# Designs tried in a protein design run: peptides against a protein of PDB entry 3ZOQ. Part 79

Target 1, 223 residues: chain A of PDB entry 3ZOQ
Amino acid sequence: QLLQDSWWNQLKEEFEKPYYQELREMLKREYAEQTIYPDSRDIFNALHYTSYDDVKVVILGQDPYHGPGQAQGLSFSVKPGVKQPPSLKNIFLELQQDIGCSIPNHGSLVSWAKQGVLLLNTVLTVRRGQANSHKGKGWERLTDRIIDVLSERERPVIFILWGRHAQMKKERIDTSKHFIIESTHPSPFSARNGFFGSRPFSRANAYLEKMGEAPIDWCIKDL

## One batch from the design tools (peptide; made by RFdiffusion4, then SolubleMPNN)

Design b2_p17_3_s2 (from b2_p17_3, 15 letters changed)
Fold by OpenDDE base, seed 3:
Structure b2_p17_3_s2 (fold): chain B 223 residues (1-223), chain A 17 residues (1-17)
Amino acid sequence: as target 1 above (223 residues)
Amino acid sequence: EEAKKQEEFSKLYAEYV
């Protein structure tokens, strides 16, 4: 099976639907004819690192970084050794101001993922150098379903929605059960308009504490 | 509406250049 059991049980029906089969065929062509990121084996890394049952927090991104070696299948995250993109730098700046974490010497957010932070892009692939090139090809329907099944889960989830694109998914979230943390996007073009000072990390942990859950250790160790 | 969305996307992707 494509995914670990907990996610497979939630999503297996999606993979049988025509839209996903069409997406799959498209991706086959794309990976054959173009340079596509992330590596095909890494497309579902967010679901690999964070099981359906283990999700505590969701951070939504748009689509993967489109530069060489950057994307690792996790929203906002870059592989070790890769220069931190501006939005990620701002995320770490807010992290430092929010809860005192040092700025790590790498951009991998895998440690968050392993703790139950689902780092989900709404679109899971991209052509090299062509941002948003796989928009509207079927990924959004799958990732909407991911949001839906999390929304339907009885155990509460915290959704961190940075920027308008992510916030458009709010309508899919049952706010009677789940918590939403909203701000402007960490992008340099928007961070100073609300992201900085939004303290999403401490707020998320505050919700987790109220739920009787272990908080996330947001601080990232150097490699 | 589409133009607005495109503008938002453009701002978001600026970090990638």
Scores: peptide ipSAE 0.049, ipTM 0.667, DockQ to the pose 0.194; fails the geometry check
Fold by OpenDDE base, seed 4:
Structure b2_p17_3_s2 (fold): chain B 223 residues (1-223), chain A 17 residues (1-17)
Amino acid sequence: as target 1 above (223 residues)
Amino acid sequence: EEAKKQEEFSKLYAEYV
């Protein structure tokens, strides 16, 4: 896969490694033989929208939505016109309570990505209707490297880690340089155990302001 | 123990992905 931004310099060595070559060959077969999400051109949307140097905030997800038309190559985000998944609905509820944003009539988080919010899944593809079907196939090694190179960056990053899966990546983050916002996952099964009231959006902006950076406009306009 | 917790979380999350 080609990256034309500052990510290429950070990740080019990974693309030459055997694990990624094997992953690529696997993906070629998967996309040819089955319905895979997101569209192959959208796999790296998170990196396309948010360059390495432009990253201000990282929000980690697990793997893409596996329903038709949902996955957008951005964690938690869905294409316009797609019904908002339960976790995303809860994200918007917290957004409303945290900083007063209206709940948008769509689920696209592209506006966040364009402002420097890296919406990264740890696994970047999935088979239709089969959650985690591409787990352990090589994506995790690449996305771990993405976290690593961000952790190594001198300019601080804010990592928002919802749930235990994302929080497992904390060990890869230099907390002497970078900020971490942790809570339970926005899933209906866990949101009431700490996600609601965690105020990740205002907290992220508070860190950005302390660093002398422009805050994120988290409010999403209707389409 | 932690592995089991992670697996259970992953299963629950998968219902909404």
Scores: peptide ipSAE 0.033, ipTM 0.600, DockQ to the pose 0.201
Fold by OpenDDE base, seed 2:
Structure b2_p17_3_s2 (fold): chain B 223 residues (1-223), chain A 17 residues (1-17)
Amino acid sequence: as target 1 above (223 residues)
Amino acid sequence: EEAKKQEEFSKLYAEYV
């Protein structure tokens, strides 16, 4: 028996809208004609691992990694066995400096997702070797809706917004209920301009504790 | 249980991807 999902209840109307149907048809062509990441079964992994009701923290990314075997449907995360991308390395460096976690021997953030960290990209697919190739195709409208329904939720959410792209979504977030942690992007091009030392992990946990919720165990076990 | 949840969710969304 198929179980109902809290995300389905929040998003089912979007999937019937013309924009999403057009996106879907586009994606069918893309996946058929060229290499698209992540695997089509992994597109919604962020929602798979973290239900609407279980979201504690949101970390926004732009679009998936465009190299082979990297993207796993979670922002900034890479599959085990994949070299950690520069931004992810910087995330782990900040994690270590912030709360003392060891740098894991892999780049999978699934353990965060399972604890209520929604690792959401604003665009959920990409062509191999072509960053932002699926920008403006409809994903942004769906992911905006995801942000909207979270913003409308009574139970507070912590939004971690790294860089200008993510920060553009701040206007959609009800800051009377929800908390925002902002800094520059963890990219090597911007990390030294504010990301390092921003301590997003301890700050997020401080908010969770203030809300009476269990903090996130940000430390990632080796595989 | 997480695998089961993920499978159920995937089935639910499969018609849209």
Scores: peptide ipSAE 0.029, ipTM 0.573, DockQ to the pose 0.021
Fold by OpenDDE base, seed 5:
Structure b2_p17_3_s2 (fold): chain B 223 residues (1-223), chain A 17 residues (1-17)
Amino acid sequence: as target 1 above (223 residues)
Amino acid sequence: EEAKKQEEFSKLYAEYV
């Protein structure tokens, strides 16, 4: 896919590497033979909505939702008209408790992405009904590189790391330059163990203000 | 270990239903 110039400059070397070529060939087969999410045009939506230079906040997910019409290439986000998944509902509950936002009538986080919130999954595709089916196929190497180039950036980034999977990426982040917000995952099975009350949204904005950056408008308007 | 199992399960399944 064509990326914004800023991301292309950071990632072009990865796309030439054998692992990515193998991944690409795998994906061509997968999309041809099976139902894969998100739509192939949406795989890099996180990078499309948020340029390398515009990244203020990173929210890491694992892999896309594997149900029809759900995934839109943004971590935790679902297309308008799609029922909000449990983790997303909890994200909005925390958002409400943290900074007083109303719970939106949809699950699209595009408004965050457009403001500099990189909604990145570590794996960017999935087979229908088969969670984590594209794990270990090469995406993790690319997304690790995305984290690396952001970590290397002079302008600070805020990494929001929910749960152990995301927190495993902490070792790749230069904490002398960048800020990390950690808690348990927003999943119903873990949210009550630390996600609720973690106030990641206000904390992120507090860091942005300290850096002299415009805060994120986390409140999502109804459609 | 239980917390780890719960988290692994939640990440794989709980977000999608």
Scores: peptide ipSAE 0.029, ipTM 0.621, DockQ to the pose 0.229

Design b2_p17_3_s3 (from b2_p17_3, 16 letters changed)
Fold by OpenDDE base, seed 1:
Structure b2_p17_3_s3 (fold): chain B 223 residues (1-223), chain A 17 residues (1-17)
Amino acid sequence: as target 1 above (223 residues)
Amino acid sequence: SEEEERKRFSEYVAKYV
């Protein structure tokens, strides 16, 4: 099976649906004929690192970084040794101002994922150098289902929605049960219009504490 | 051949999608 049990039990029916089979065939062709990111083994890393039951926080991205060696299957995250993209740099700047964390010397957010931060892109693959090249091919239906099953979970989740694209998913979230943290996107084009100063990290931890859960250690150690 | 390699890689990818 593609996923660990907790996610498989929630999503297994999706993988049998025609839309996903079409997506699958597209991906088989795309990876064979084009340079596609992330590595095929890393496509579902967000679900591999964070089980369905362990999700505390969700951070939505759009699609993977489309440069060589960047994407690792986690939204906003880059593999160690890769230059931090502008949005990620701004995320770390806000992290520093919000809760005092040092800016790490790498861009891997794996430590967040391992603590229950689901770093989910709405589209999970991309062609090299072609942002949104796999938009509308089926990923959004699967990732919508991921949001849905989390929304249906009795144990509350915190959704961090940066920018309009992510915020479009708010309609799928039961806000009577789950918590939403919204701001402008960390992109240099929008960060100064609301992302900076939004303090999503401390706000998320405040909700976790209210729920009696352990807060996230957002600070990332140097490698 | 390149075509054979593409087919093999496609099959490889199929394990993960």
Scores: peptide ipSAE 0.554, ipTM 0.937, DockQ to the pose 0.029
Fold by OpenDDE base, seed 5:
Structure b2_p17_3_s3 (fold): chain B 223 residues (1-223), chain A 17 residues (1-17)
Amino acid sequence: as target 1 above (223 residues)
Amino acid sequence: SEEEERKRFSEYVAKYV
């Protein structure tokens, strides 16, 4: 099976649906004929690192970084040794201002994922150099289902929705059970319009504490 | 052949999607 049990039990039916079968065939072709990111083994890393039951926080991205060696199957995250993209740099700047963390010498957010931060892109693959090239091919339906099953979960989740694209998913979230943190996107084009100063990390931890859960250690150690 | 390589890689990818 593609996913660990906790996610598989929630999503297994999706993988048999025609839309996903079509997506799968597209991906098989695309990976064979084009340079596609991330590595096929890393596509579902967000779900591999953070089980359904362990999700505390969700951070939505759009689609993977489309440059060589960048994407590792986690939204906003880049593999160690890769220059931090502008949005990620701004995320770390806000992290520093919010809760005092130092800016790490790498861009891997795996430590967040391992603590229950689901770093989910709405589209999980991309062609090299072609942002949004796999938009509308079926990923959005699967990732919508991921949001749905989390929304249906009894144990509360915190959704961090940066920018309009992520915020469009708000309608799928039961705000009677779950918490939403919204701001403009960390992109240099929008960060100064509300992302900076939004303090999503301390706010998320405040919600976790109210729920009686352990807060996230958002600070990332150097490698 | 290149076509055979593409087919093999496609099958490899199929394990993960």
Scores: peptide ipSAE 0.576, ipTM 0.941, DockQ to the pose 0.029
Fold by OpenDDE base, seed 4:
Structure b2_p17_3_s3 (fold): chain B 223 residues (1-223), chain A 17 residues (1-17)
Amino acid sequence: as target 1 above (223 residues)
Amino acid sequence: SEEEERKRFSEYVAKYV
């Protein structure tokens, strides 16, 4: 099976559906004929690092970074040794201002994922140098289902929705049960319009504490 | 051959999607 048990129990039916089989065949061709990111083994890293039952926070991205060595299957995250992209730099700036964390010397958010932060892109693959090249090919239907099954979960989840694309998913979230943190996107084009000062990290931890759950240690250690 | 390599890589990818 592609996923660990907790996610497989929630999503196994999707993988048998025609849309996913078509997506699968497309991916097999794309990876063979083009440079596709992330590595195929890393496509589902968000689900590998954070089980269905362990999800505390969801941070939605659009699609993976499309440069060499960047994408690691986690939204906004880059592999160690990779220059931090502008949006990620702004995320760390807000993290510093929000809760006092130092800016890490790398861009890997794996430590968040291991604590229950689902770093989910809505599209899970991309062609090198071609943003959104795999948009509308089937990933969105799967990732919508991921959001749906989390929304249906009894234990509340915190959804951090930066920018319009992520916020469009709010309609799929039971806001009577789950918590939403919204702001503009951390992109340099939008961060000054609301992302900076939004304090998503302290707010997320406040919700976790209210639910009687352990807060996230958002501070990232240097490597 | 290039074709064989593409086929092998497609099969490799198929394990993870």
Scores: peptide ipSAE 0.495, ipTM 0.925, DockQ to the pose 0.029
Fold by OpenDDE base, seed 2:
Structure b2_p17_3_s3 (fold): chain B 223 residues (1-223), chain A 17 residues (1-17)
Amino acid sequence: as target 1 above (223 residues)
Amino acid sequence: SEEEERKRFSEYVAKYV
C-alpha cells in the first residue's frame, strides 16, 4: 500500500477512482519524459512523516519547488544543502520574531513534520522550472480529500493558511472543531502585507495548549 | 534504448504513485 495505515484507512478509496488513475498514468509518463520534482519516492512524504492521527497542525503550500534538489515532498521545505528560498527565509524570519528561534543553516522542515505538522502541498509534483505545471491534473482532488478527512476528525487540527490559494480551502474546514490561522503569503511579494507579525507559530502553540496537547518545538537545529 | 529506459522508469515510478 502507498500510505501508512492511518492515512490508508482514510484515503485508500481515492486511489481506485478514475481521476487518480488518470493522474497516476500522467505521472508515470511525466517522470519518464520530463524532470519532475520531487523524487517519486518523496511525493507522499508529508503523509509519511505525519500520520493521520498525529496531525496537530497543517501548513498548506501550492506545489513543490521546481529547482534541482529542492523539493522534499513537504510544503516550503528544502533538502539540506539547498539555499533557502525567499518564502522560506521569510518563514524563518517570522519564526524568529514570533518565538525567538534562531534561523537554521538549512531549510529542512522535517523536524516539524515529525512533531505533527502536516506540510501539505495541494499539488504534489511539478516539472523542472515550470511552476504549477501539474495544476489541475488530479492532485487537488486528493489533497482536498486529505483536508476533508482531517476536518471530519474529532480531535482538533490547526490549519495555517498563507495566501489566497490556501485560504480557498477554508470552506472545507469545520471551524466549529478546528482552528484556522490566516495571513498573507510569506512570499516577498506579500509578506509585508500581513505575514510578518502574524505570529502563526505562537498562535498555533496557544491552540495546542488550549487542547491540552504538547506544543510544537518550532525551533530547528542546525545540521 | 531510450524507449526501454523510459518504460523501466515509468514502472519504477508506478511503485510510488
Scores: peptide ipSAE 0.486, ipTM 0.921, DockQ to the pose 0.029

Design b2_p17_3_s4 (from b2_p17_3, 16 letters changed)
Fold by OpenDDE base, seed 2:
Structure b2_p17_3_s4 (fold): chain B 223 residues (1-223), chain A 17 residues (1-17)
Amino acid sequence: as target 1 above (223 residues)
Amino acid sequence: DEKKKQEEFSKFYAEYV
């Protein structure tokens, strides 16, 4: 997949490294032999929708949804027509309570991505029905580099880090110039322990306004 | 073996679904 010029300039060296070549070969086998999500053409959708220069906010996920038709290559997002997963439902509940948005009739977060919200999973592929099946195969090194190059960017970024997995990336973020919003994960297993009431959307917009940037329209229109 | 490992991972990372 060809990336936008801005991301290509930041990541081109990674794609030539042995780890990524090994990852690529692994993925070729996996997609040939297994049902892998998302579609191979959608793996880098987060980078396709949100250029390096246009990133305003980063929302980190773990790995893609592993059910049929769910994953879009965007963290937490599901294709239209797909039932909203529990974590996404909680995200929309918090969105409603935070800034008054209606709960959309779909789970696509593409509108966020188009506004500069990088919806990045740390692992970008998964086997059907097998969560984290592609953990430790090389994606984490690439996505760490994505975080690194964003951290190195002069223009500030807002990182929304839900749960321990995402928060482990905090050490890679220059907090002298970037902003971090942390809470527990929106999963039903953890949402009541801090995610609800964390108001990440209004807080993100407050930072954007402080930087003189346009806020994100977090409200999602029905399809 | 691999299946069991994946199940363990799924349980461990259940909060991130």
Scores: peptide ipSAE 0.083, ipTM 0.679, DockQ to the pose 0.389
Fold by OpenDDE base, seed 3:
Structure b2_p17_3_s4 (fold): chain B 223 residues (1-223), chain A 17 residues (1-17)
Amino acid sequence: as target 1 above (223 residues)
Amino acid sequence: DEKKKQEEFSKFYAEYV
């Protein structure tokens, strides 16, 4: 009585390709020899929580947090009990200003994921203490395919693209069908240059409502 | 439930990762 995996149907061909096999072998070595985040069981959590069919919104990150216990396979999200990273704090500040949500006492965005917010990093693993250490190893090709298959989907998607890295993916998105919300990155280095006041949450919900879909409950309850 | 969903999903990818 296995549930249908809509992502498997979309991505199964990728896993047979040489690039992914090479990535897999690299990851096996990395996880064996180094401390890699997230836990190997959590690498695809974004896809676990949000099926292909259930995606309403996509939020792109770069790569996982590289500190102990932080990354949980969702972009910008941290496990409960972990101090909120600066970018995440700014996300919650904007959330509060945008739609009035209280700042939660944790940094887990799982509740968003469960509602159809695909919290996807373009690179899905990282070596401890070494940001972007797994850049260019094959993840980008897979995650590009994820974007592609979503772009090809008939049912519209809202893409929230914070910062230049995420915005570089615009070329892969069919804007005749899908909506894009862009601003500077929530990082402290860029948030005041456009992220704050961008109101991505209310804007996303406005699109969803126009599409006849249920809006996202962006407010996160304390744990 | 969610745990079951994740487990089922993970089974599809177990041979790859």
Scores: peptide ipSAE 0.019, ipTM 0.544, DockQ to the pose 0.021
Fold by OpenDDE base, seed 5:
Structure b2_p17_3_s4 (fold): chain B 223 residues (1-223), chain A 17 residues (1-17)
Amino acid sequence: as target 1 above (223 residues)
Amino acid sequence: DEKKKQEEFSKFYAEYV
């Protein structure tokens, strides 16, 4: 897993720690013996597409989609050609209502990632058909560190925290420097309780403009 | 047991999927 220099400098100490070595060994076994998502080469796609220095916005998810061909190493995102999961559909509905974007014919959020939206899951792998199967195996410690080093960064970051799981990370974020956008989760079970109408996209861009940064082009083109 | 599994699945889906 070759990371960009900016992330390597921030995370190299973590990769040397026993917990990560144990995680790595576990993953080697899992990928050899089980069907694990995403592809091993895609595990760190969020960090590959968005360098440490280029992060403008963070969107936290829990763990990857566990169905075939879905996960691409980015929270909430699915590979082109994959049916949009319910939460992602709701994200696009809110996007449309918030800033007028058309609903894309695919579910890839790579265009966001390339603009500085870190699409980070707290757990970066999952067994096929077994949601949260890699919980508590070491990923959370690494991803907590990712949040920490971003929180420590002088240049402000916008954290979008959908649902209670993501919101539990708020305690790790220096709100004197960084901005937090919170709502209920985009899941069909919670979206009507606050996600819809939360307008996270326009709010994020408003913060970016206030900071003198270029806004995110949230609208996704069809493929 | 199956009921419990279904409940846990539903909770997970509701919050995180």
Scores: peptide ipSAE 0.081, ipTM 0.666, DockQ to the pose 0.290
Fold by OpenDDE base, seed 1:
Structure b2_p17_3_s4 (fold): chain B 223 residues (1-223), chain A 17 residues (1-17)
Amino acid sequence: as target 1 above (223 residues)
Amino acid sequence: DEKKKQEEFSKFYAEYV
């Protein structure tokens, strides 16, 4: 069993399907012959930190960081001690402007994950130095299923969709039941076109409060 | 065309996500 029970109950059938078996075989070769990120033990960290039932917010990423020591199995997150990538820096800038949080001295978003923020990449592995190298290999089918089962959940979820890639998943989300926060991507190339000032953190918490749920403590402590 | 644009977008932004 790869996942905790709550996710396993939702996804176990996927792991038996041919597409995933083929993906798994591909990954075995990749990890053996190439440098692949994240560490194989960290691939499903997003699901490990945030159970199916505990998901309050989903933040979709594309694929893991492709540099040494960066990828943590969580979208946008980097391991402590790793320089904050440009998009993450902008996320923290918006966080500061939105709700007044200080910019942390690290880039780990584990504290969000532990509070119910599912930090999900649509593709969960990448070759070193080759962005999006594992696109179209099967991960998207699994992660689409993750979105689907969350959409089907009775308890509402907030989906934060930064940029066009993430927003393409909107069609899979029951917007009569779930909330969507959309803006441009936090990338330096797009952040000034709508991400900055979008206030996704306060907006997410506003929805949570309306739902009678505890808000997320988005502020991240220094390490 | 739209698919191509999305692919280009994905490749471009993947450097920062």
Scores: peptide ipSAE 0.095, ipTM 0.734, DockQ to the pose 0.232

